# Peptides against a protein of PDB entry 6NYY: the designs that were tried, part 23

Target 1, 212 residues: chain A of PDB entry 6NYY
Amino acid sequence: KHFEQAIERVIGGLEKKTQVLQPEEKKTVAYHEAGHAVAGWYLEHADPLLKVSIIPRGKGLGYAQYLPKEQYLYTKEQLLDRMCMTLGGRVSEEIFFGRITTGAQDDLRKVTQSAYAQIVQFGMNEKVGQISFDLPRQGDMVLEKPYSEATARLIDDEVRILINDAYKRTVALLTEKKADVEKVALLLLEKEVLDKNDMVELLGPRPFAEKS
Target 2, 212 residues: chain A of PDB entry 6NYY as posed
Amino acid sequence: KHFEQAIERVIGGLEKKTQVLQPEEKKTVAYHQAGHAVAGWYLEHADPLLKVSIIPRGKGLGYAQYLPKEQYLYTKEQLLDRMCMTLGGRVSEEIFFGRITTGAQDDLRKVTQSAYAQIVQFGMNEKVGQISFDLPRQGDMVLEKPYSEATARLIDDEVRILINDAYKRTVALLTEKKADVEKVALLLLEKEVLDKNDMVELLGPRPFAEKS

## One batch from the design tools (peptide; aimed at target 1 H36 Y66)

Design b2_p16_2_s1 (made by RFdiffusion4, then SolubleMPNN; from b2_p16_2, 10 letters changed)
Fold by OpenDDE base, seed 3:
Structure b2_p16_2_s1 (fold): chain B 212 residues (1-212), chain A 16 residues (1-16)
Amino acid sequence: as target 1 above (212 residues)
Amino acid sequence: SMEWLRELFSEPQRFV
């Protein structure tokens, strides 16, 4: 209890007692976070869910927290599942509301960065091939790209394909698990915070063994 | 460095 609360304070920051969301916004956040939680639950290579919350903290209106393993090497399949989990919020909004919000901005940033890295840093795309270029880091002068404009266009196309494939995979998953997303969202609206045990009670044990 | 990738996945998913 005290240790968990200390971790929550360090990771989540102080609860913003002053940020009152409208009921419709709170509902949107709940379904968004439920999308992340359910996607992570049913994707083999996603990290185990630790906590999901719709209590505004710091700069976020809600969050899903995972317990990442110490992992230094990622496969293409692992990166895909992580992309799908990251898209889970946006996909849930689409499925349940037929509209998208700005709430997925950070998720889309992460997905975009991961997709470019897979193609231009990790050589994980067959069309682009076994190449590795340094991506400009935040704050680096935009140096000239070490590849042609034709290669740049190919990279951009393959990034879009990869993200769209991850998106479609996530749509398929959360459509199949739509009732589970609803259960999680409704319970979030009631409790505002769910842990792994709440998820087990709602959905049953996660179908993938936690590799210790 | 793959550290940024680890950090990317270790950060809580935040609705902003």
Scores: peptide ipSAE 0.235, ipTM 0.842, DockQ to the pose 0.800
OpenDDE base, seeds 1, 2, 4, 5: peptide ipSAE 0.232, 0.216, 0.228, 0.220; ipTM 0.838, 0.832, 0.836, 0.836; seed 1 fails the geometry check

Design b2_p16_2_s2 (made by RFdiffusion4, then SolubleMPNN; from b2_p16_2, 6 letters changed)
Fold by OpenDDE base, seed 2:
Structure b2_p16_2_s2 (fold): chain B 212 residues (1-212), chain A 16 residues (1-16)
Amino acid sequence: as target 1 above (212 residues)
Amino acid sequence: AVEELRELFSEPSVYS
């Protein structure tokens, strides 16, 4: 019930079984979601997959849901793995199709927000330094930045470096696990919905102890 | 800010 409610809040609406995707589009969604699933499976600090679906619902063509953990402190390493997991779909598309789609927009937004937060709110970048500024929220008036244009450029550069590093890490991981991504994608195309048990049956037990 | 990050990572990944 809590899972379905979260999906309904974020994605909106019921499953649209009447929405017929082209076979190639459905394949793209399956491999995208498989990328998220496999990245989350093999990254220590990522949350394990709870459910992945390629059934269109509300605004989404597919989705991956992870078991949320109540966590109040994040390390750079933990945030990097979260970024990699979030990039898993885009990376999977690149690896398998040699092209990217617009479907990863939400993932890229999340990665971008996380990267900026790490650098400008949490002081996690050595070049930018131990600084903390509020990020403009959606709808906030563009307040004057409390730093110079040179600092703004530095922040932008370091954000790109951080995201690119996460992207490269994800490419390396999913290239190594390419066969697993394909297995998950093919099973998604068959079942349309997978859970944690399906992942265990397909890939074996997750190689990291579940933090209780 | 940490709560915002937690929320970002707790939300389903949506392909659209």
Scores: peptide ipSAE 0.402, ipTM 0.896, DockQ to the pose 0.739
OpenDDE base, seeds 1, 3, 4, 5: peptide ipSAE 0.401, 0.397, 0.388, 0.387; ipTM 0.897, 0.895, 0.895, 0.893

Design b2_p16_2_s3 (made by RFdiffusion4, then SolubleMPNN; from b2_p16_2, 9 letters changed)
Fold by OpenDDE base, seed 1:
Structure b2_p16_2_s3 (fold): chain B 212 residues (1-212), chain A 16 residues (1-16)
Amino acid sequence: as target 1 above (212 residues)
Amino acid sequence: SVERLQELWSEPSRFV
């Protein structure tokens, strides 16, 4: 309890009890967070869900928190599942509302950064090949790219392909699990906060053995 | 870097 509250404070910031969302906005947040939760539940290489909340805190209207694993090496498949989990909110919005919102901006930023890292830092794309370049950091002077404009265009195209593949995979998953997303979203609208135990009660045990 | 990715995934998904 005290430790969880401390984590919530550090991660989410102060609860904004004064920020009243419209019912439709709160519904959108609930289904968005439910998409993250369900995608993370059914993707083998996703991190275990720790907490999901639709209580506005700090700069966010809702959040999904995962317990990060101490992992120093990632496979392409593991990175794909993490991308899919991160797209779960956007995909849920599309499936349930037939529209997208600005709410996925942070998720799309993370997915974009992961996709570029896979292609230009980790050499995980066959067309671009076994290359590794440093990505510009925020505030770095844009140094001249160590590759041609043709290579830049190829990288951009392959990033889009990778993200679209992750998106399609997530659409397939959350379409299959649509009833589970609905259950989680409805429970979120009732409780505003769910933990791993709530998810187990609602969906059953996570289908992947916890690596001890 | 792997560390940068770990940092990204350690941050909660935030609905903005």
Scores: peptide ipSAE 0.307, ipTM 0.867, DockQ to the pose 0.824
OpenDDE base, seeds 2, 3, 4, 5: peptide ipSAE 0.291, 0.302, 0.298, 0.291; ipTM 0.859, 0.866, 0.863, 0.863

Design b2_p16_2_s4 (made by RFdiffusion4, then SolubleMPNN; from b2_p16_2, 10 letters changed)
Fold by OpenDDE base, seed 3:
Structure b2_p16_2_s4 (fold): chain B 212 residues (1-212), chain A 16 residues (1-16)
Amino acid sequence: as target 1 above (212 residues)
Amino acid sequence: SVKELQELWSEPRRFV
């Protein structure tokens, strides 16, 4: 109890009791977070969900906490599942509302960074090939790219293809699991916070063995 | 880098 509350304070910050979201905004957050939760539940290489909340904290309107595995090596398949889970919120908004919001900005940033890293750092794209370049870090002078403009265009095209493939995979998954996304979203609107046990009660056991 | 990706995945997701 005290330890869990300490972790929650460190991760989520203080609950801002004063930010009352409009009902439609709260609904959008609930379905967005439900999309992530359900995508993560049914994707093998996604990290298990520990907690999801639509209670505004600090700078966020909602958050999800995962139990990351200590993993030092990632396969292309593992990175794809992580990208799909990260797109789950945006995809849920599209499926349920037919509109998208700014709420996915951080998700899209992460997906974009992962896609570029896969192609230009890890050599995981067949068209670009077995190359590895350092991406400019925040604050590094934009050094001249160590590759041609033609290669830059190819990289940009293959990044878009990879993200679009992840997006389409997520659309297919959450369309199939649409009723599960609805169940999670409705329960979030009721309880504001869900844990792993709530997810098991709603969806059944996660279909992947917890690798201890 | 792998480290940067690990940091991205270790951060709690935030709807902002």
Scores: peptide ipSAE 0.285, ipTM 0.878, DockQ to the pose 0.775
OpenDDE base, seeds 1, 2, 4, 5: peptide ipSAE 0.267, 0.266, 0.283, 0.270; ipTM 0.871, 0.868, 0.876, 0.875; seed 2 fails the geometry check

Design b2_p16_3 (made by RFdiffusion4)
Pose (drawn by RFdiffusion4):
Structure b2_p16_3 (pose): chain A 212 residues (1-212), chain P 16 residues (1-16)
Amino acid sequence: as target 2 above (212 residues)
Amino acid sequence: EAFEWLHELFSQPNVF
């Protein structure tokens, strides 16, 4: 047990128990984190889940703990299911509320950087073609693009097509599973954390083979 | 290196 609190501390950050939220904020954060939980539960190639919390941890109001699969060959489908898990947060607080918050900002940085990587850096696109470019990092102040402007126009169009296909795929997921999202978040308001075991108590066994 | 970078990006936790 003392080891599992260390794995979580290094990955997650400092866990602020006293930084309380308003009752209309905890209701939002629970619906946001349930979106990450349930979409990560029902998708095939998404990571197995360890723990979901609504307690503020580091630069965040909620926290999700995943077990990333050690694999060296991501396919096209294995990257869409990681995008559809990440976008699940905004989708759940949009189905239930209609209002969208600024809490999904770090969820969208990861979707954006996983879309440029498929199109620009890997060869996962038809319109751009099988062309690889050295994509700048965050600490790399980009001087000029290694391709034209009409190509940049072609890339940013395809990223919009890619994320809005990941968005629609997740809206079609958390409406079919709308009642299961509500089951998860109502326990998150009661018990501020959920292990894997009490998610099996809610949702039954996960319907995919998972190696632990 | 491009794969390791992308793998680390997905290793980040989801936060609100």

Design b2_p16_3_s1 (made by RFdiffusion4, then SolubleMPNN; from b2_p16_3, 9 letters changed)
Fold by OpenDDE base, seed 4:
Structure b2_p16_3_s1 (fold): chain B 212 residues (1-212), chain A 16 residues (1-16)
Amino acid sequence: as target 1 above (212 residues)
Amino acid sequence: DSLKWLSELFRQPSTY
């Protein structure tokens, strides 16, 4: 309890009880967070869900918290599953509402950053090749790119391909698990907060061995 | 750790 609350404060900030969401907005948040939760549950290389909440906090209207393992090396497959989990909210909104909201902005930022890093820092793209460039940091004067405009275009194209592949994978997964997403969303609307035990009760045990 | 930011990226909760 105290440890979880401390983590919640660090991660989510203080509960903003003054932010009353409209019922339709709260429903959107619930399905968004359910998308993250279910994607994380059924992706092998995703971190297991620790907590999901639709109670507004200082940093958002809802959040999904995962129990990350200490990991120093990432495979391409692991990064893909992490991207898919991160896209789970946006994909859930598309599947259930046929519309997208601004709520996925932080998720899309993370996915974009991960995709660029895979291609230009980690050499994980065959077309771009075994290259590693420093990405401009926020606030650095955009010095001349260490690569040609043709390479810049190639990078941009391959980033879009990678993100689109992750998106399609997530759509396939959450479409298959659509009933599970709905179950989680409905339970979120009732309880506002779910933990790992709630997910086990609702979906059964996570199909991947927890590396303790 | 050159990958610390990446680890932090994935450890950071998804926020709506």
Scores: peptide ipSAE 0.189, ipTM 0.824, DockQ to the pose 0.798
OpenDDE base, seeds 1, 2, 3, 5: peptide ipSAE 0.186, 0.181, 0.187, 0.182; ipTM 0.824, 0.824, 0.827, 0.823

Design b2_p16_3_s2 (made by RFdiffusion4, then SolubleMPNN; from b2_p16_3, 8 letters changed)
Fold by OpenDDE base, seed 1:
Structure b2_p16_3_s2 (fold): chain B 212 residues (1-212), chain A 16 residues (1-16)
Amino acid sequence: as target 1 above (212 residues)
Amino acid sequence: DSLQYLQELFSQPSVY
């Protein structure tokens, strides 16, 4: 309990007991987090869900936490599943509400950064080719790109294609599992916090063997 | 290290 609270403080900051969300906003958060949880549950290469919460904290209105694996090599397929999991919240909002919110900003940032890294650092795109360039870090002087503007446009196009493919895959998954997303969201609205055991009780065992 | 950056990116909780 003390360890879990310490982790929650590190992840989300201090609980904002004074922050009262409107019921509709809280519902949006619940379905967003349920999207992450369910996507992570049914994607083989996603990290196992550790905790999902819709309790407002200093850093956000909700969060999904996953158990990180000690993995030093990633395939395209593994990175795709991680992108899909990260898009799970946005996709859930689209499926259930027919609208999107600003809440997915952090997720979209992560997906964007991953897509660029795959294409320009890991050489994982056939059109761009087997290239590896350093991406400017936040605050670094934008050094002249070591490639043409035509290549820059190609990179941008292929990033959009990759993200759209991940998005479509996530839409297909969460549409198939729509009832499960609903179950998780409703339980979140009741309990505000769910762990792996709650997910097992609700959805059954995760369909992928835990790599010990 | 780009790999470490990617690992860190995906290991971070989603925050709404």
Scores: peptide ipSAE 0.242, ipTM 0.854, DockQ to the pose 0.793
OpenDDE base, seeds 2, 3, 4, 5: peptide ipSAE 0.226, 0.223, 0.220, 0.213; ipTM 0.847, 0.850, 0.842, 0.844

Design b2_p16_3_s3 (made by RFdiffusion4, then SolubleMPNN; from b2_p16_3, 8 letters changed)
Fold by OpenDDE base, seed 1:
Structure b2_p16_3_s3 (fold): chain B 212 residues (1-212), chain A 16 residues (1-16)
Amino acid sequence: as target 1 above (212 residues)
Amino acid sequence: SSLEWLSELFREPSVY
């Protein structure tokens, strides 16, 4: 209890008891977080869900927390599953509401950063090739790009392709698991907070063996 | 390491 509360405060900040969401907004948050939870559950290389919450806090209206593995090396396939998990909220909104909200901004930022890193830092794109450039850090003066404008356009195009492929993969997954997303969302609306045990009770054991 | 930020990126909770 005390440890969990401390983690929640670090992740989400202080509980905003005064922030009353409209029922429609709370529903949107629940389905968004359910999308993350279900995508993470059924993607092999996603981190296991630790906690998902739709209780408004200082940093957001909801959050999904995963148990990170100590991992120093990532494959292209692992990064794709991470991208899909991160897109799970946006995709859930699209599937259930036929509309998207501003709430996915943080997720899209993470996906964008990962996609650019794969292409320009890790050499994981065949068209761009086996290259590695430093990405401008927040606050760095944008130095002249070490590549041509044609290469810049190619990078931008390949980033869009990669993100769209991850999005389509996530749409396929959450469409297949649509009933599970609904179950998780409805349970979130009831309990406001779910953990790994709630997910096991609701969906059954995660289909991937926990690497010991 | 250059990969630490990536690990941290995916470890950060998704916030709505």
Scores: peptide ipSAE 0.240, ipTM 0.844, DockQ to the pose 0.747
OpenDDE base, seeds 2, 3, 4, 5: peptide ipSAE 0.226, 0.226, 0.226, 0.229; ipTM 0.841, 0.844, 0.841, 0.847

Design b2_p16_3_s4 (made by RFdiffusion4, then SolubleMPNN; from b2_p16_3, 7 letters changed)
Fold by OpenDDE base, seed 1:
Structure b2_p16_3_s4 (fold): chain B 212 residues (1-212), chain A 16 residues (1-16)
Amino acid sequence: as target 1 above (212 residues)
Amino acid sequence: DDLEYLKELFSQPSVY
């Protein structure tokens, strides 16, 4: 209990008991977090879900927490599944509400950064090729790009393609698992916090063996 | 380390 509370404070900040969301907003958060949870559950290379919460905190209205794997090398397939999991919230909003909100900003930032890293740092794109450039870090003076404007445009186009492919994959997955997303969202609205055991009870065992 | 950056990026909780 004390350890879990400490983790929650680190992740989400202090609980904002005074922050009352409108029922429609709380519903949006629940379905968003359910999208993350279900995508992570059914994607082989996603990290296992530890906790999902729709209790408003200092840093956000909800969160999904995963157990990081001790992994140092990533394949394209593994990075794609992680991108899909990260898009799960946005995709869930689209599927259930036919509208998107500003709440996915952090997710989109992560997906964007991952896509650029795959293409520009890891050479994982066939059109851009086997290249590796340093991405500007936050606070670095934007030095002149070591490539042409034509290459910059190509990179931007391929980033969009990669993200759109991840988005489409996530749409297909969460459409197939739409009933499971609904179950998780409804249970979130009831309990406000779910853990891995709640997910197992609701959806059955995760279909991928936990690597010991 | 760029790999560490990616690990950190995806290991961080999604915050709405």
Scores: peptide ipSAE 0.229, ipTM 0.828, DockQ to the pose 0.788
OpenDDE base, seeds 2, 3, 4, 5: peptide ipSAE 0.212, 0.199, 0.209, 0.198; ipTM 0.822, 0.821, 0.825, 0.818

Design b2_p16_4 (made by RFdiffusion4)
Pose (drawn by RFdiffusion4):
Structure b2_p16_4 (pose): chain A 212 residues (1-212), chain P 16 residues (1-16)
Amino acid sequence: as target 2 above (212 residues)
Amino acid sequence: EEVIEELREMFAYAKF
């Protein structure tokens, strides 16, 4: 047990128990984190989940703890299910509320960087073609693009097609599973953490083979 | 290989 609190502390950051939220904020954060939990539960190639919390941990109001699959060959479908898990947060607080918050900002930086990487760096697109470029990092102040402007126009169009296909795939997921999202977040308001076991108590066994 | 390791680290957690 003392080891599992260390794995979480290194990955997650400091866990602020006293930084309380308003009752209309905890209701939002629970619906946001349930989106990450339920979409990550029903998708096939998404990571197995360990723990979902609504307690503020580091630069965040909620926290999700995943077990990333050690694999060296991501396919096209294995990257879409990681995108559809991440976008699940904004989708759940949009189905239930209608209002969208600024809390999904770091959820959208991961979607954006995982879209440029498929199109620009890998060869996962038809319109751009099988062309690989050295994509700049965050600490790399980009001087000029290694391709034209009409190509940049072609890339940013395809990223919009890619994320809005990931968005629609997740809206079609958390409406079919709308009642299961509400089951998860109402326990998150009661018990501020959920292990894997009490998600099996809610949702039954996960319907995919998972190696632990 | 490095990009795959970075994406793995990014998708290891999620916050609000």

Design b2_p16_4_s1 (made by RFdiffusion4, then SolubleMPNN; from b2_p16_4, 8 letters changed)
Fold by OpenDDE base, seed 2:
Structure b2_p16_4_s1 (fold): chain B 212 residues (1-212), chain A 16 residues (1-16)
Amino acid sequence: as target 1 above (212 residues)
Amino acid sequence: METIKELREMFSHSTV
């Protein structure tokens, strides 16, 4: 309990028990988090879900916690599934509400950063090629790009393609698993917090073995 | 090494 709370505090910040969400906002958060949870459940290379919560913490309205693998090398397939999992909240909102919210801003930032890293740092795009450039960090001087404007346009195009492919993959998955997303969302609205055992009871065993 | 740490930090999901 104390250790879990410490981890939760590090990940999500302090519980904002005073932040009362309107019922519609709470519903949005529940379906958003359910989207992440279900995407992570059915994607092979996603990390196993440990906990999902719609209790506001720090700056967040909800969160999904995953067991991080001690992994230093990532494949394109692994990075794609992580992107899809990260898009799960936005996709769930679109599927269930036909509208999108600002709740996915951090998710989109992460997906964008991952896509750029794959293309310009890891050399994972065939059109851009086997290149590796440092991405500007927040606060770094905008140094001149070590590549042409034509290359910059190509990078931007390939980033959009990669993100759109991840988005489409996530839409297909969560559309197929729409009933599961709804089950998780409804149970979140009831319990506010779900763990791995709740997910197993609700959805059955995760179809992929947990790599130890 | 820093990029991997940044990638790990990126996958802690917090809905803001």
Scores: peptide ipSAE 0.062, ipTM 0.691, DockQ to the pose 0.695
OpenDDE base, seeds 1, 3, 4, 5: peptide ipSAE 0.059, 0.036, 0.061, 0.063; ipTM 0.697, 0.653, 0.689, 0.707; seed 5 fails the geometry check

Design b2_p16_4_s2 (made by RFdiffusion4, then SolubleMPNN; from b2_p16_4, 8 letters changed)
Fold by OpenDDE base, seed 1:
Structure b2_p16_4_s2 (fold): chain B 212 residues (1-212), chain A 16 residues (1-16)
Amino acid sequence: as target 1 above (212 residues)
Amino acid sequence: METIEELRKMFSHSTV
């Protein structure tokens, strides 16, 4: 309990009990978080879900917490599953509401950063090749790019392809698991917070053995 | 190394 609360404070900040979301916004958040939770449940290389919440905390309207793995090396396949999990909220909104909201801004930022890192830092793209460049940090003077404008365009195109592939994979998954997303979202609207046990009760055991 | 740590931090989801 105390350790979980400490992690919650670090990740989400303090609960804002005074922030009352409109019912439609709360519904959007519930389905958004359910999308993350279900995507993480059915993707092999996603981190195990610990908790999902639609209680506003700090600057967030909802969050999902995962058990951090002490992993230092990631495969391309692992990074793809993590991208799909991160897109789960946006995809859920599209599937259930036929509209997208600003709620996925941080997710899209993370996915974008991951895609660029894979292509320009980890050399994981065949067209761009086995290259590794430092990405400019926020606030660094954009030093002259160590590559041509043609290479810059190629990188941008391959980033879009990678993100689109992750998006399509997530759409396929959450469409297949649409009923599970709805179960999780409805239970979130009732309980506001779900743990791993709630997910097991709703969805059955996670289909991937937890590597102890 | 910093990029991997940044990637690890990125997987905590907060809906804005």
Scores: peptide ipSAE 0.064, ipTM 0.702, DockQ to the pose 0.713
OpenDDE base, seeds 2, 3, 4, 5: peptide ipSAE 0.065, 0.036, 0.063, 0.070; ipTM 0.699, 0.666, 0.695, 0.709; seeds 2, 5 fail the geometry check

Design b2_p16_4_s3 (made by RFdiffusion4, then SolubleMPNN; from b2_p16_4, 7 letters changed)
Fold by OpenDDE base, seed 2:
Structure b2_p16_4_s3 (fold): chain B 212 residues (1-212), chain A 16 residues (1-16)
Amino acid sequence: as target 1 above (212 residues)
Amino acid sequence: METIEELREMFSHSTV
């Protein structure tokens, strides 16, 4: 309990018990988090869900926590599934509400950063090629790019393609699992917090073996 | 993003 609470504070910040969301906002958060949870459940290379919450905290209105593996090497397939899981909230909002919110800002930032890293740091794109450049960190001096404007345009195009492919994959998955997303969202609205056992009870065992 | 550790941390959780 104390250790879990410490992790929750690091991830989500302090609970904002005074923050009362409107019912529609609370519903949006529930379906957003359900999208993450279900995407992570049915993607082979996603990390298993540890906890999902729609209790407002200092850093957000909800969160999903996954059990990270000690992993030092990532494949393209693994990174794609992580991107899809990260897009799960945005996709869920689109599927259920036909509109998108600002709630996915951090998710889109992460997906964007991952896509650029795959293309320009890890050399994972065939068109851009086997290159590796440092990406500017937030606050770094805008150094001159070590590549041409033509290469910059190619990178931007391939990043969009990669993100769009991940988005389409996530749409297909969560459309197939739409009933499961709804079940998770409704249970979140009731309990506000779900763990792995709640997910197993609701959806059945995760179809992929937990790699130790 | 310079390290695999940063990548791992990024995907360890989501927040709304």
Scores: peptide ipSAE 0.250, ipTM 0.817, DockQ to the pose 0.740
OpenDDE base, seeds 1, 3, 4, 5: peptide ipSAE 0.060, 0.031, 0.059, 0.058; ipTM 0.701, 0.666, 0.698, 0.682

Design b2_p16_4_s4 (made by RFdiffusion4, then SolubleMPNN; from b2_p16_4, 8 letters changed)
Fold by OpenDDE base, seed 5:
Structure b2_p16_4_s4 (fold): chain B 212 residues (1-212), chain A 16 residues (1-16)
Amino acid sequence: as target 1 above (212 residues)
Amino acid sequence: METIKELQEMFSYSTV
């Protein structure tokens, strides 16, 4: 509910046409969103891109929207690609500007949540093992962790490893596709909104069969 | 509980 409402507010929320971004900020947003778009384009298990925009909406200065796949089961490989796609904006900023911004906060939150879920809910980490614990929800009384402090430290370490691996994978991908990120960013600066067809025209067909 | 799927449907460059 809250996330759908947030999405609806971001999608349906008042185009804050009033936020005049400085040209340099708008450039940063364009390259950030281009990073997401290109990462999603070349990652097999990423969801298909629907729209990418640098028109500010609500609290977002730009966004990329993806069509969720009708799947209920995810492999470790699928979750990794999704993490990489989510990191695409941050990585693009690093590659093109040599600096990072606060703009990736929500992306990093999502990546963090995914990494913890993989390790402590889905049993996808060999060191932590075949365990499944409910992650405390925001507002749940922090009940005592059902595991030791040593296990907590292990979880934290393995989360960092997983995120760092995803980050490195994303860096490698977007470095290879650096010219494509540039093309998308420049077209975003011109059109402000791109769809799937624009991406096909610019980059060619997505190298993965669209799961119907 | 927001599914991982739901969390990854939209990427936003957020303002501080």
Scores: peptide ipSAE 0.152, ipTM 0.678, DockQ to the pose 0.270
OpenDDE base, seeds 1, 2, 3, 4: peptide ipSAE 0.173, 0.183, 0.049, 0.077; ipTM 0.699, 0.694, 0.682, 0.693; seeds 1, 2, 4 fail the geometry check

